# Peptides against a protein of PDB entry 2AKA: the designs that were tried, part 132

Target 1, 299 residues: chain A of PDB entry 2AKA
Amino acid sequence: MEDLIPLVNRLQDAFSAIGQNADLDLPQIAVVGGQSAGKSSVLENFVGRDFLPRGSGIVTRRPLVLQLVNSTTEYAEFLHCKGKKFTDFEEVRLEIEAETDRVTGTNKGISPVPINLRVYSPHVLNLTLVDLPGMTKVPVGDQPPDIEFQIRDMLMQFVTKENCLILAVSPANSDLANSDALKIAKEVDPQGQRTIGVITKLDLMDEGTDARDVLENKLLPLRRGYIGVVNRSQKDIDGKKDITAALAAERKFFLSHPSYRHLADRMGTPYLQKVLNQQLTNHIRDTLPGLRNKLQSQL

## One batch from the design tools (peptide; made by RFdiffusion4, then SolubleMPNN)

Design b2_p21_2_s4 (from b2_p21_2, 6 letters changed)
Fold by OpenDDE base, seed 4:
Structure b2_p21_2_s4 (fold): chain B 299 residues (1-299), chain A 21 residues (1-21)
Amino acid sequence: as target 1 above (299 residues)
Amino acid sequence: SSLEEAIKEVEELIEELEKQQ
């Protein structure tokens, strides 16, 4: 069976080039979460490289269509810079920032126009994710006072689509009942059919507390369940801690934690990546029969 | 166009899947 994810990537690129109609419901995974929920760290952990903009507040200001492609080579390509291969992932970060600023200006505004980034790597599974701006209630810099609503409206363009899976990223060291990611997911997916929960910051929970019930899908049930991850600390990121070492530490965390040891084989970034690959592949297969008619209508 | 090629590939894939059902 042909790799379905690369096939959909070609469609996605083609539609992006002609101006993707908002009515096109391509099988995809939208990544949603509050600011500082750990979304960027999850994505970087998939790639094994630091390549996303970092900072306080709204870091992702345009949708980032991140196409991960398993390859023997390691490089990145932007759809807006065809023919340029990036092997330095710091340059990838800078290009994302530059391309974001080119469209949004210096006021830290947002734009619904996606950046399309393809990453070839031996460390990735085939996976396409749409990283979306972090939900916020507080404007920063010269952002308009309605930035919260602009972000929500942007997210809604993706997450309301029936063929969109939702990767809801929530920090464990915050009240999950108040998770922005889970709230928006519940709004558009009230039965929890399209939502995958990611619980970050499990290592930052207060002593004597755990997220076991959440991870066991007992507290806020999602059909597709929850996966816990441990990202690098901000100190580790600033110190340029190797992601491979961080992934080993994540594995050690789950194996050594009394509350999570029994779940350890179904936790962590590598398992999350595998699950997302499988779920996206299956989702593409299930949605393909309806896709032809939709595609033909867009010609 | 790349779009036409991509659509054709998807159509072929859909047809293959439909035959397997």
Scores: peptide ipSAE 0.138, ipTM 0.747, DockQ to the pose 0.090
Fold by OpenDDE base, seed 3:
Structure b2_p21_2_s4 (fold): chain B 299 residues (1-299), chain A 21 residues (1-21)
Amino acid sequence: as target 1 above (299 residues)
Amino acid sequence: SSLEEAIKEVEELIEELEKQQ
């Protein structure tokens, strides 16, 4: 069963090479959230490396298909530069930026054309995620005035697909009822069947407040539930705090917090990885018969 | 890869998926 995700990854790569058929409904997980919701930090914590573009405003400007593959070796490969192995994850970051700028130009525009990145690592579970641009309302720099709508339209191309699971990333230190991630998820998945909630910034909540009711799935119920995570602070990232140390601190946070201690075994980045691997594997299995029939009809 | 090579790869992958079901 562990081989289903890599097999779908090869399908995804092959379809990307033929040209994106907008009708492709591959089993996948789309990552959605507002700007600064902590999406990139969650993905980097899975890999255990700093490799995603950083900055203020819209950082992700093209969909990033991130294919994690458990392997004895650690390296990355891009679909657009086959045969080049990246072992320096700073070079991976630079390649994402360069390839983004090649298509979008210097105006910080967006493009719906994905970047396909595969990461082999002994520290990852097999998992494929599509990182999508962060939702924003305010154009920055030379961005087009309708950038909010362009991002929304791009997100809708992914999250409206029946075989798309939605990883909705929301910060705990903001009103979750106003979460951009949960709003878009509710719009396209009103029954909460395809949505997995991730709650970030639990360590940044005001004293005497907690997200217990959300994490217990009592406030805004999702069939697939919520998982809380504690990411590195921007200061910790800039200071190059080790991700392993950050994961240990996250575990300590949940175990020591009075409101979350009883949930600690169902919280944190390692648990999120396991859940996503299992859910994606099961989702692939459930969708494969229909996918095969659809693909055969298109050939 | 050419379009034809990509189509062939997709067909092979479909066959592989069928074997794993």
Scores: peptide ipSAE 0.159, ipTM 0.761, DockQ to the pose 0.062
Fold by OpenDDE base, seed 2:
Structure b2_p21_2_s4 (fold): chain B 299 residues (1-299), chain A 21 residues (1-21)
Amino acid sequence: as target 1 above (299 residues)
Amino acid sequence: SSLEEAIKEVEELIEELEKQQ
């Protein structure tokens, strides 16, 4: 079963090379969330490296197909520069920025053309995620006034697909009933069959408030439930706090919090990775027969 | 093609999974 995700990655790369990505309903997980919801921090916590662009406004401006592969070695490879192995993850960040700017220009525009990044690491489970641009209502810099709708249209190309699972990332320190991630998920998955909820910023909630009812799946029920995580603060990121130390602090947070202690074994980034690997593996197995038939019809 | 090889590998994996059920 562990070989199913790498196999789907090979299919994904092959279809990307021939320009047919839009027509293939490949089993995958799309990551959706508002700007500053903590999506990039969740993905970096999976890898254990700082490698994503940072800044104000829209950080992700192209879909990032992130293929995590468990390996004895640690390095990254891009589909657009085959044969180049990146061992410095700062160079990975710079390559994402350069490749984004090459296609979108300097106006902070968006493009639906994916960047395909594969990361080999002993610290990851096999997992493929599609990081999508953060939903926004306010254009920044030279962005077009309709940027909100352009982002929404781009997200809809992924999340409307039947074989797409949705990782909906919402911050706990904002009104969850108004979460952009949960709204778009409910629009395309009204029965909550394809959606996994991630709740970030649990450490930034007002004193005397908690997200227990959400994490217990009682407030806004999803069939696949919710997983809480604690990311590094902006101060911790700027101070280059180690991700391993942040993961230990996350575990301590859940174990010590009166409202979350009983959930602690079903919370945090390591548990989220495990759940996503299992969910994706099972989803691939269930969709493979249909995928085979579709592929054979195209030969 | 790399695509044809990937399709064959998918078919082989499906057959293997069907045998395990």
Scores: peptide ipSAE 0.065, ipTM 0.701, DockQ to the pose 0.088
Fold by OpenDDE base, seed 1:
Parts: C-alpha cells; structure tokens; sequence
Structure b2_p21_2_s4 (fold): chain B 299 residues (1-299), chain A 21 residues (1-21)
C-alpha cells in the first residue's frame, strides 16, 4: 500500500496548482506560535539543515507547506519551480525569501498564498506541516498597523478547518498560561482534540523552575499531549553548530535533568517527528472517506 | 502545468484513493 502522506501531498500540490486550495479541508498539521517561539528551529531540526529565513520580528510571512519525504537522496523542490532540484539548503532559504518578497513586496507584509516546498532526505520521516506566520502584537518597520489582525485572519483560515491538526509551539521561558499558540488553539479547538503542544526553550528556564506539570499534561490538558524540545541557541545557529550535535545535546538535556529524566523517551525532536508522522498518518486514514466525497463534489 | 493537466492529476489521484479504500 502506498504511504498515505505522499498521496495527500500529491493532492495538495494538484489543488494548489488550480487555486482551489482555500476550499479544501485536507488532513494537515498547521504550526502556530508567537514570534520567536522556536517554530522555524523545530522545522529545521526535522530536516537537519538551516533553510528557513532568519531575522527579528516576522520571519514567516507566507504559509510554508513543508512536505518531508524519506528518500535515499537529499534535495529540495519548490512547486513554483518545477524540475529545479536544490541540494544547497542556503539556496532554499534564498528562494523562500525571494518568493516571499515577490508576492508581499518590501513592506514586510504578509500573503495567504502558500509556498510549497518538498524536501527529500534520508534523515526525515514522511511528514507534511504548514508553517504559519508568527503571531505578533506590535507592527515592526513598514508593516501595516493592522498586521496582528492580518496574521490572525490568515491563521484562522487554516486552524478552523475540521481536518486541520494544530501544532501549538510555546516557549517554556514565558508564561504558558498566556501562550498565543495555546490561546488560538483553545479558541478553535476548545476540547483539545486537534492540538499537539510543543514546548521549546526548556533549557532557558530560570534555575529552580521546570515545565514538568505541562509536559505531564497536568496543567493545560491536551488529548494529544505535549512534547518538549531543546533547540539550538542563537549563538549555536550563528556559529553553525551541527544539528546532529544539537540533537545529541537535547537527548543529554532530558536524560540529565531531574524533572524530565522520567519523560526523556517521550521528549525531543526525534520523538516529535515520530509522533507527528503517526498522528498525521492516522488522521489521513480517518478522514479519507470524507475527503474523497468532498473532492468528487468539487470537481 | 496547464489548468487541464492539474484537473486531470486530481481526478487520477481521486481514483487512486478509491482503489486504496
């Protein structure tokens, strides 16, 4: 049997090409979080490459449909550049920036038009994520004064869909009760049926504090639970610290931390990838009968 | 790809989904 994730990826690409993507409720995972919550770092850790735009403020300004495909070869392809294979992930970053600027202009505005990126790698599980713009409260630079509402409206186009799972990314070194990711998830998924919590920056918490109660699903219960991760520091990113070394450091962090040691086998980026692959596969299987009927009615 | 090619691809994918169910 063909893998369900690649099959849905082909559907997603075909519908994106005909401009009908807005009316489709495809089984997918939308990634939501505040600015600097660590969303981009989580996605880069899945690929094992630096390939996403970096900077202060709003980094992601268009939805990025990231299709990870397990393969013997490593390369990337964009739907807007069919037939061009990218083997340098710095060129992938530059293409995302160029394609973003082509549609949004120079004012750091946003667009709801997705960028579709497929990454083939021996280091990934089959997984499709939609990275969404980071929620902000303050316009930066030449951004429209209503940018907060524009971002919110864009996120709502994805997260309100019944077949959309929500990857809510929250930093542990901030008040989790005030997490923008968990707030928007609770608004559209009040029963916590579609939301997966990711807790970043566990290594940046104040001494004597921990996120144990959150990670044990005791503070803000989600049906699909929480997974803690440790991303590279900004210093590590600037120093081009290898992601493989960072993943080893993450494993060591959880194993050595007195509050997290007992959870260590259910924490970290590799476990998150596995969980997301399984969750998405199962979600596709459950939604396929309804999806077929909906697709047939739209054609 | 042309709009017609994209529609055809979608139809083929629907048929493939039906065969897997």
Amino acid sequence: as target 1 above (299 residues)
Amino acid sequence: SSLEEAIKEVEELIEELEKQQ
Scores: peptide ipSAE 0.165, ipTM 0.759, DockQ to the pose 0.062

Design b2_p21_3_s1 (from b2_p21_3, 13 letters changed)
Fold by OpenDDE base, seed 4:
Structure b2_p21_3_s1 (fold): chain B 299 residues (1-299), chain A 21 residues (1-21)
Amino acid sequence: as target 1 above (299 residues)
Amino acid sequence: SSQAELEAILEEVDALVEKLA
């Protein structure tokens, strides 16, 4: 089958350039989760680089359209900075921060205008994700008291679209029944047809507890199921622990854990990336005829 | 132009849809 993800990337870039991105129901995966749910770590683990802003409170303040492209070379490009190739991923992080601040100002406000980032790497499968601001109830800095609702409204612009798949990221060390990610997914996808569950922080669960029932899709069933991952600790991130080493540790975690050993081949970041690539490809194929009609209507 | 790019992409999409049909 032809590689469909690059085709959608070209569409996404073209519509972003003319300011029509919000009006087009492109097949895509939106990443949702509460603050500190581990979204940024999941995305960085796909790339194998530290490149996302870090800090307290909300870090993602604009939608980040992350286009991963398998390539023999490794570099990043921004749609707002055409022609500049970034090979230092620290500079990528700084550019995201600068471009975010340029639009939102110093008050740590949010904007619905996406940042489009393409990453070429030999370490990735073709995959496009839209990283969305983390859901929060607490304003930070000079944010207005209604920031929670502003974030929610922004998320709804993406997740309500029929062609949007939802990557719902939830930490295992919190009550999953109260997961912000799963709640918003259930609101817009009540039958669980578009939602993929990601369970983070499995290594941080209390002794004697596990998320086996969730990972086996028995507690809160999703048609597309759940995938558990183990991210680097904040200490490991601050210490610049190698992501490759972290992925090996993740594999070891699942293989050695009594509750997860039998699931180990269907867990972890590499498996998640593979599943997302396949599901997105199939989703594009299924939605492409409808996409043609929508594209024609935008001309 | 952005319009010309969209037209070119539409042609690609049309061709692909025909192959998948």
Scores: peptide ipSAE 0.215, ipTM 0.814, DockQ to the pose 0.675
Fold by OpenDDE base, seed 3:
Structure b2_p21_3_s1 (fold): chain B 299 residues (1-299), chain A 21 residues (1-21)
Amino acid sequence: as target 1 above (299 residues)
Amino acid sequence: SSQAELEAILEEVDALVEKLA
């Protein structure tokens, strides 16, 4: 079953190469959330490297198809520059920025055209995610006033697809009822069948408050449940705090927290990776026959 | 070509679907 995700990766690459991405309902996980919800940090924690653009405003401006592949070696490859192996993940970050700017220009516009990035690592499970632009109401740079709606429309191109799972990333230190991620998920998945909740910033909640009811799937129930994570702070990221150390701190957080200790084995970034790998694999298995038939009918 | 690659992948998909059935 471990071969299913790599197969879909090849499909994604092939479809990207022929420009048919918009019409194909590939089994995938789209990552959605408001600006600064912690999406990029979750993805970097999976890889164990700093490689995503950072900054103020809209950082992700194109969909990033992130293909994680378990391997004995560690390197990255882009579909748009085949044959180049990146071993310095800072160069990966720079390439994402450069490739984004190449298509969108310097106005910080957005484009629905994906960047395909494959990361080989001994520290990852096979997993493919589509990182989508963060939802925002505030234009940056030369963005048009309606950038919020442009982002929304872009997200809808992914999350409305039947074979798209939704990784809804919400910060715990904000009102979950107002979560942009959960709102969009509820709009396109009203029965909560395709949505996986991720709760970030659990360590930043006010004293005496917790997200236990959310994490126990009691407040806003999702069929696929919620997983809490603790990402590095912005200060830690800027200070280049080691991700391995951060993962250890995350584990300690859940184990030591009175409200979360009983959930600790079902929380944290490593568990999230396992769950996503399993859910994606199963989802591919369930959807692949239908996809085959659809593809054959288009030939 | 991208088309040839797609066809090869479709063959792989077919084979995999058969194994999963």
Scores: peptide ipSAE 0.196, ipTM 0.804, DockQ to the pose 0.700
Fold by OpenDDE base, seed 5:
Structure b2_p21_3_s1 (fold): chain B 299 residues (1-299), chain A 21 residues (1-21)
Amino acid sequence: as target 1 above (299 residues)
Amino acid sequence: SSQAELEAILEEVDALVEKLA
């Protein structure tokens, strides 16, 4: 079977160039979560590089279409600057910040216009994700007072689409029943058919507590289930702790934890990547005939 | 052009859908 993810990547690029991004129900995975839920860290763990903006408040202020492509070489390319290959991922981070500021200004506003970033790497599986701004309740700095609603409206443009899978990122050290990610997912996917749960910060839970029931899909059932991950701490990120070492520590965490040991083979970032690759591939296959018909009708 | 690229992709999609059927 031909690899379907690169095909969808080409569709995404073409639609972005035409300015029709919002009108097409492309098979894709939208990443949703509250601010500081660990979304950026999950994505960086997939790439094995630090490349996303960091800071207080809303870090992602435009949708980031992140196209991971397995390759023998490692470099990144932006759709807005074709032909430039980035091999330094710090420069990738700076370009995201610069391109974001170019459109939104310096007031930390948001824009629905996506940034398209393709990363070639021997360390990734083929996978496309749309990273969305983190949900917030409180404006920070010069953000408009209605920023919460602006973010919500932006997210809804993606997650309401039937062909959109939802990667709902929730921290375990907060009340999962009040997870912004799970709330928005439940609103647009009430039967839990399109939602994949990611539980972060499992290592930061209070002693004597665990998220076993959630990870076993018993508390808030999703058809596609939950996957726990352990991200680097902010201290580790600031200290530029190696992601490979962090992934090894993550594996050790699950294997050594009494509540998670039995789930360890179905937890962690590498397993999450594999699951997302498989689910996206299958989802593309299932939705492609319908997409074809819709596209043909628009010609 | 972006339009030409889209048309080419649609043709590819058609071919793939036929193979998947």
Scores: peptide ipSAE 0.212, ipTM 0.812, DockQ to the pose 0.683
Fold by OpenDDE base, seed 2:
Structure b2_p21_3_s1 (fold): chain B 299 residues (1-299), chain A 21 residues (1-21)
Amino acid sequence: as target 1 above (299 residues)
Amino acid sequence: SSQAELEAILEEVDALVEKLA
């Protein structure tokens, strides 16, 4: 059923073109997390390229519909720039920044208008994610004082939808009870039916501490469970450490860690990709009859 | 047109729904 995700991608593109995105509850995965929770690094690890805006504060300021498509070739395309194939992922980053600034202006504001990016690669599974702005309480630059509320409102437009799965990204080196991602997920999904937990920064935990109880789904149980990942450090990113090498280091981390070794086959970025592909595919299958009826009503 | 594209997608969805039923 690998063709179900591409089908939904075509629907997303078509609805974006006609301006009717808000009227359809498309099966999708929204990515939520606090600022600096590691969301961008997770997404870049899926692609194996550095292509997302980086910096301090709110870097994602528009929803990014990231459509990963398994292909024999590697390139990216934007819906707003049809016919242009990007093979340099630095240019992809620059285009995201430019397109963001075009709509939001120079004040580092946010906009609910999505950017649609499709990435073809032999190194990805078919997977569509909606990357959302990081939750924050602190305005930066010329951001309005109510930026926290604006971000929250934007997130709610996605995560309240019944057909939206929630990828809740939380750092392990912070109190999980205070995770912005898990808080918002619990608010809209109190039974934990639509939420997938991702735990980042496991390598940055204090000595003598671990997230084993979380990863074993014992502390804050989610029906869909938790997956731990290890992203590149900021030093590694600044040093242009290869993502492939980072993925190997991630595998080694889980295998060598006494608290995580028994979970190693159900941890890491490659496993996360597989799980998300399967869950999204199954979710599309389950929602397809309802989607058909909605499509019929739009004609 | 966007309408024609939606119709084509609907046909694909219909075919898939029938296959999955």
Scores: peptide ipSAE 0.199, ipTM 0.806, DockQ to the pose 0.699

Design b2_p21_3_s2 (from b2_p21_3, 13 letters changed)
Fold by OpenDDE base, seed 2:
Structure b2_p21_3_s2 (fold): chain B 299 residues (1-299), chain A 21 residues (1-21)
Amino acid sequence: as target 1 above (299 residues)
Amino acid sequence: SAAAELEKILEEVDELVKKLE
């Protein structure tokens, strides 16, 4: 079963090359969340490198198909520049920014055209995620006034697909009833069958409050449950705090917190990676027969 | 070609599905 994710990656690349990506219902995980929900930090923690664009407002402006592949070597490759191996992840960040600007221009607009990035690393499990633009209500800079709706339409293109799992990223220091991620997930997955909840910023909650009921799947139950994570602070990111050290601090946080210590073995970024790998693998297995039949009928 | 690669992948998918059933 370990070869299922790489096989789907090859399908994704092939369909991207022929321009038919929009009509495909490939088994995949779409990542959704409001701006500043901690979505980019979760993805970087999987890789253990700083490689995503940073800034205020909309950071992700094109869908990023992130293919993580366990390997003995560490490097990245883009589909749009085949044969170039990136070993410096700052160069990966710069390439994402340059490729985004090439298509969207300088007005901070968005484009539905995906960027395909594959990362080989000994520190990752096989996992494919589609990072989507953060949901927003307020245009920034030269963004069009209808940017909210443009983002929403882009997200809907992915999350409405039956074979798409939804990684809904919500910050704990905000009212979960107002979570953009959970709202959109509930709209397209009302029975909570395709949604995995991620709760970030648990370390930033007000004193005397906790997200225990959410993490125990008692408040807003999802079939696939919730996983809490603790990301680096903005200060830590700016100071280039080591991600390995941050992961150790995350483990310590859950173990030492009175409300979360009993859940600690089912929390944190490493556990999230394992769960996503397993769920994606199983999901591919379950959907592959139907996908085969559909593809054979179209060719 | 991309089309030839896709056909190859589909054959592999077909074989894998048969093994999983």
Scores: peptide ipSAE 0.199, ipTM 0.823, DockQ to the pose 0.700
Fold by OpenDDE base, seed 3:
Structure b2_p21_3_s2 (fold): chain B 299 residues (1-299), chain A 21 residues (1-21)
Amino acid sequence: as target 1 above (299 residues)
Amino acid sequence: SAAAELEKILEEVDELVKKLE
């Protein structure tokens, strides 16, 4: 069972190499959410490193296939830079930006062509996620006025696939009924069979309010439920606050909060990572026979 | 070649699927 995710990683790489990414229904988890919903922070918390592009507006402009692999060593590799091992995660960030700009140009446009990044670390579980551009309504820079629809179309290429699980990232300090992530998930997964909810910014909710009903899966039920997380603030990120310390603070938050204490063991980034590993592994197991048959019929 | 690698992976997938059944 431990080898299922790495096997799918190899499939992803092979298909990317032959340019057939758009037509593949590989078992995968697509990460969706509005801009500033906390998607990048969740991914960085898994790795324990700052390595994703940051900035205002649309930061992720190409799908990022993030392949986390448990290893005794810590380094990153890009599919487009075979043989180069990155040990400085700042260089990883720069490479993502450079490779994005190489394809999209300087106009801050988007491209559906994925970047494949593999991160080996002793601090991660085997897990593959596809980070997608954040949904937005406001063009920035030289972006076309229809950028919202371009992003939506790109997302739909992934989330409409039957074998795609959806990690819907929503901030708690916004109306969840209007969550871009949950809205798109409901559109393509109306029965809530493929969607995992992540609730960020629980620490930023107004005094006297909480997301207990959501986290208990009572307000907007998903078959796969919700997991709350507390990410570093933008100030903490800019100040290079240690992610390990942030994870400890997250644990403390859930344990000390009257509304969440009883859920604390089923909340937080480490638990999310574990759940996603298990969900993806099981999903691969369930879908792999069908995938095999489909692929064999095309050969 | 990428095609050859894909075929190899598919063989491994096939073997794994058989074990899972």
Scores: peptide ipSAE 0.206, ipTM 0.827, DockQ to the pose 0.700
Fold by OpenDDE base, seed 5:
Formats: structure tokens, sequence, C-alpha cells
Structure b2_p21_3_s2 (fold): chain B 299 residues (1-299), chain A 21 residues (1-21)
């Protein structure tokens, strides 16, 4: 079953090449969350590199199909520039920004056309995620006043698909009842069958408060449960703190916290990677027969 | 061509599905 994710990656690339983007119901995981929820940090922690655009406001402005492939070598490739291997992940970041601007212009607008990025690394498990623009209520720059609805419409193109799993990223230091990620997930997945909850910023919660009930799946139950993570602080990111060191600190956080110690083995970025790999693999296995039949009927 | 590649992938999908059944 190790080849299921790579097989779907090839399908994604082929469909993208023929102009069929979000219209196909491929087994995939869409990443959703509010602005500054920590989505980009989670993805970078998987790779162990800083490679995603950073900044204020809407950072991700096109869907990013991030295909992680376990390999002995470390490099990245874009579908839009085949044959070019990126070994400097700063160049990867710049290419994402350039390719985004090529389609959206400089007005910080959005486009539903995906960017396909494949990352080969010894530090990743096979995993494909679709990073989607962060939900926001506030336009930035010269964005249109209805940018919120444009983003939502874009997200709905992905998350309404039956074969789409939803990675809902919510910060713990905000009201989870008003989480943009959980709200959109509940809208399209009312029974919580396709949604995986990620709780970020657990280290930024007020003293005397914790997210134990959420992480134990008791407050807002999801069939696939919740996984807590601790990302680098903005200070650590600006200081270019090593992600490996941050992962060690994350482990220490869960082990040392009275409310989370008993959950520590089912928390953190490494565990999240394993769970997502397993769930995606199983999901592909379950959906592939139906997908085959659909594709065969279209040829 | 992209179409030819898609056909190859679909063949592989068919083979894999048969193994999973």
Amino acid sequence: as target 1 above (299 residues)
Amino acid sequence: SAAAELEKILEEVDELVKKLE
C-alpha cells in the first residue's frame, strides 16, 4: 500500500496538466483554517524547512498541492517548471510567490488554480495536502471587499467533495466555538466523518486554561479526533530557530504539561504526520474503486 | 502527451484495484 499516495499524485499531476483542477473528486486532504491559525507552520514542520510565503494578511492565495515523498535525497519540484530541482528551500518560497503573482497579479488577489509542489525528503512520510487560503474577514491592500466570500467559494470547491478529507486547523488561544476551520468543516461535514482537527498554539493559552476536553474529543467530537501541536513562535521563526529543535520542544511541552501528559504519545507534529499518512492511505484504498469507475466512464 | 500519461495511470489504477479486491 506504500504506492497508493504516489499513484494519486500522478493522477493529480495529469489532471492539472489537462486543466481539470478542483473539479475532480480525488482522495485528498484539504487544509483549512483562519488567517494566522498556524497552517503554514504545520506544513513546514512536516518538511523541516522554511519554504512557504510569510507575512501579514492572506499569505496563501492559490491552492498549494503539497506532495511529500519519502526519499533518500532532499529537493523540490514544481509541476509548472518540470526538470528544475530546487535544493534551496528559500528558492522554493520565492517560486511560490512568483507563480502566485503571475496569475493573481500584485493586488494580492486569489486564484483557484493550484500550484503543484512535490518535495522529496528523508524526513517526510508520503503525504499529499492541499493548502488553501486562510479565511479572513478583512481585505488587505487592494483586495476586493468581498475577498472573504471569494476565499470561501474557493474552499468550497474542495471541501464539498465526498473524497476530500478536511484538516481543520484551529488555534487554542482563540474561541474554538468560533473557529473558521471547524465552522466550515461542520457546514460540509455535519457528522464529522471527514474532518481531522488540529489544535495549534497550545503553548499560548492563558494560565489556568487548557484544551484537554477538545483534545480528548469530548467537546466538539470528530470521528477522526484531534491532534494538538506546538509550532515555533514568531520570535523563533524570525530568529530562524531550527525546526528539529522546535519539534523536541514540542515533545517536551506535552510531556511536562499536567493536562496533556497522558495524551503526549498521541500529540505533536510527528504523530500528526503518521496519522495523516495512514488515514490518507486508507482513504485512497477505500475510494479508489469508485474513482476508477468514474474515470473509466469519462474516457 | 498528458492524455497518454493519464491512460497509463488509469491502467495502473485498474491493476491496483484488482489486487485490492
Scores: peptide ipSAE 0.200, ipTM 0.825, DockQ to the pose 0.732
Fold by OpenDDE base, seed 4:
Structure b2_p21_3_s2 (fold): chain B 299 residues (1-299), chain A 21 residues (1-21)
Amino acid sequence: as target 1 above (299 residues)
Amino acid sequence: SAAAELEKILEEVDELVKKLE
């Protein structure tokens, strides 16, 4: 079972090399969320490094296949830069930006062509995520006026696939009923069978309010449930607060909060990683026989 | 080649699926 995720990673890389990524229903987790939902911060917290592009508006403009691999060493590799090991994660960020710009140009357009990034780290569990562009209704820069629909169409290429799990990232300090992530998930997964809810910004909720009902899966039930996380604030990021310290603060938050204390062991970034690892592994196991049959028929 | 690698992976997938069945 431990080798299932790496095996699928190899499949992903092989298909990417052949250019057939769009037509394959690989078992995967697509990450969806509105802009500023905290999606990038969740992913960086998994790695424990700042490595994703930052900025206003649409930051992720290409699908990022993020392959986390538990290892004794820490480094990153891109599929498009074979043989180059990145140990400086700022260089990883710069490479993502450069590779994105190479394909999309300077107009901040989007491309459906994935970037494949593998991160080896002792701090990660084996986990593959497809980070997708943040949903937005407002074009920025030289983006076309229909950028919202372009993003949506791109997302739909992933989330409509039966073997795609959906990590729906929603901020708690906004109306969850209007969550872009939950809306798109509901559209393609009306029974909530493929969707995992992540609730961010729990620490930014108004005093006297909480997301307990959501986290307990009582408000908008998902088969796979919800996990709350607390990311670094923008102030913390700007202040270069260490992610390890942030994870400790997250743990403290859940343990000390009256509404969440009883859920604390099933909340937070480390727990989310474990759940995603387990769910992806199980999902691969369940889908692999069907995938094999399809692949054999196409060769 | 990418094709050869894919074939190898598919063989591994086949073997794994057989073990899971």
Scores: peptide ipSAE 0.205, ipTM 0.826, DockQ to the pose 0.723

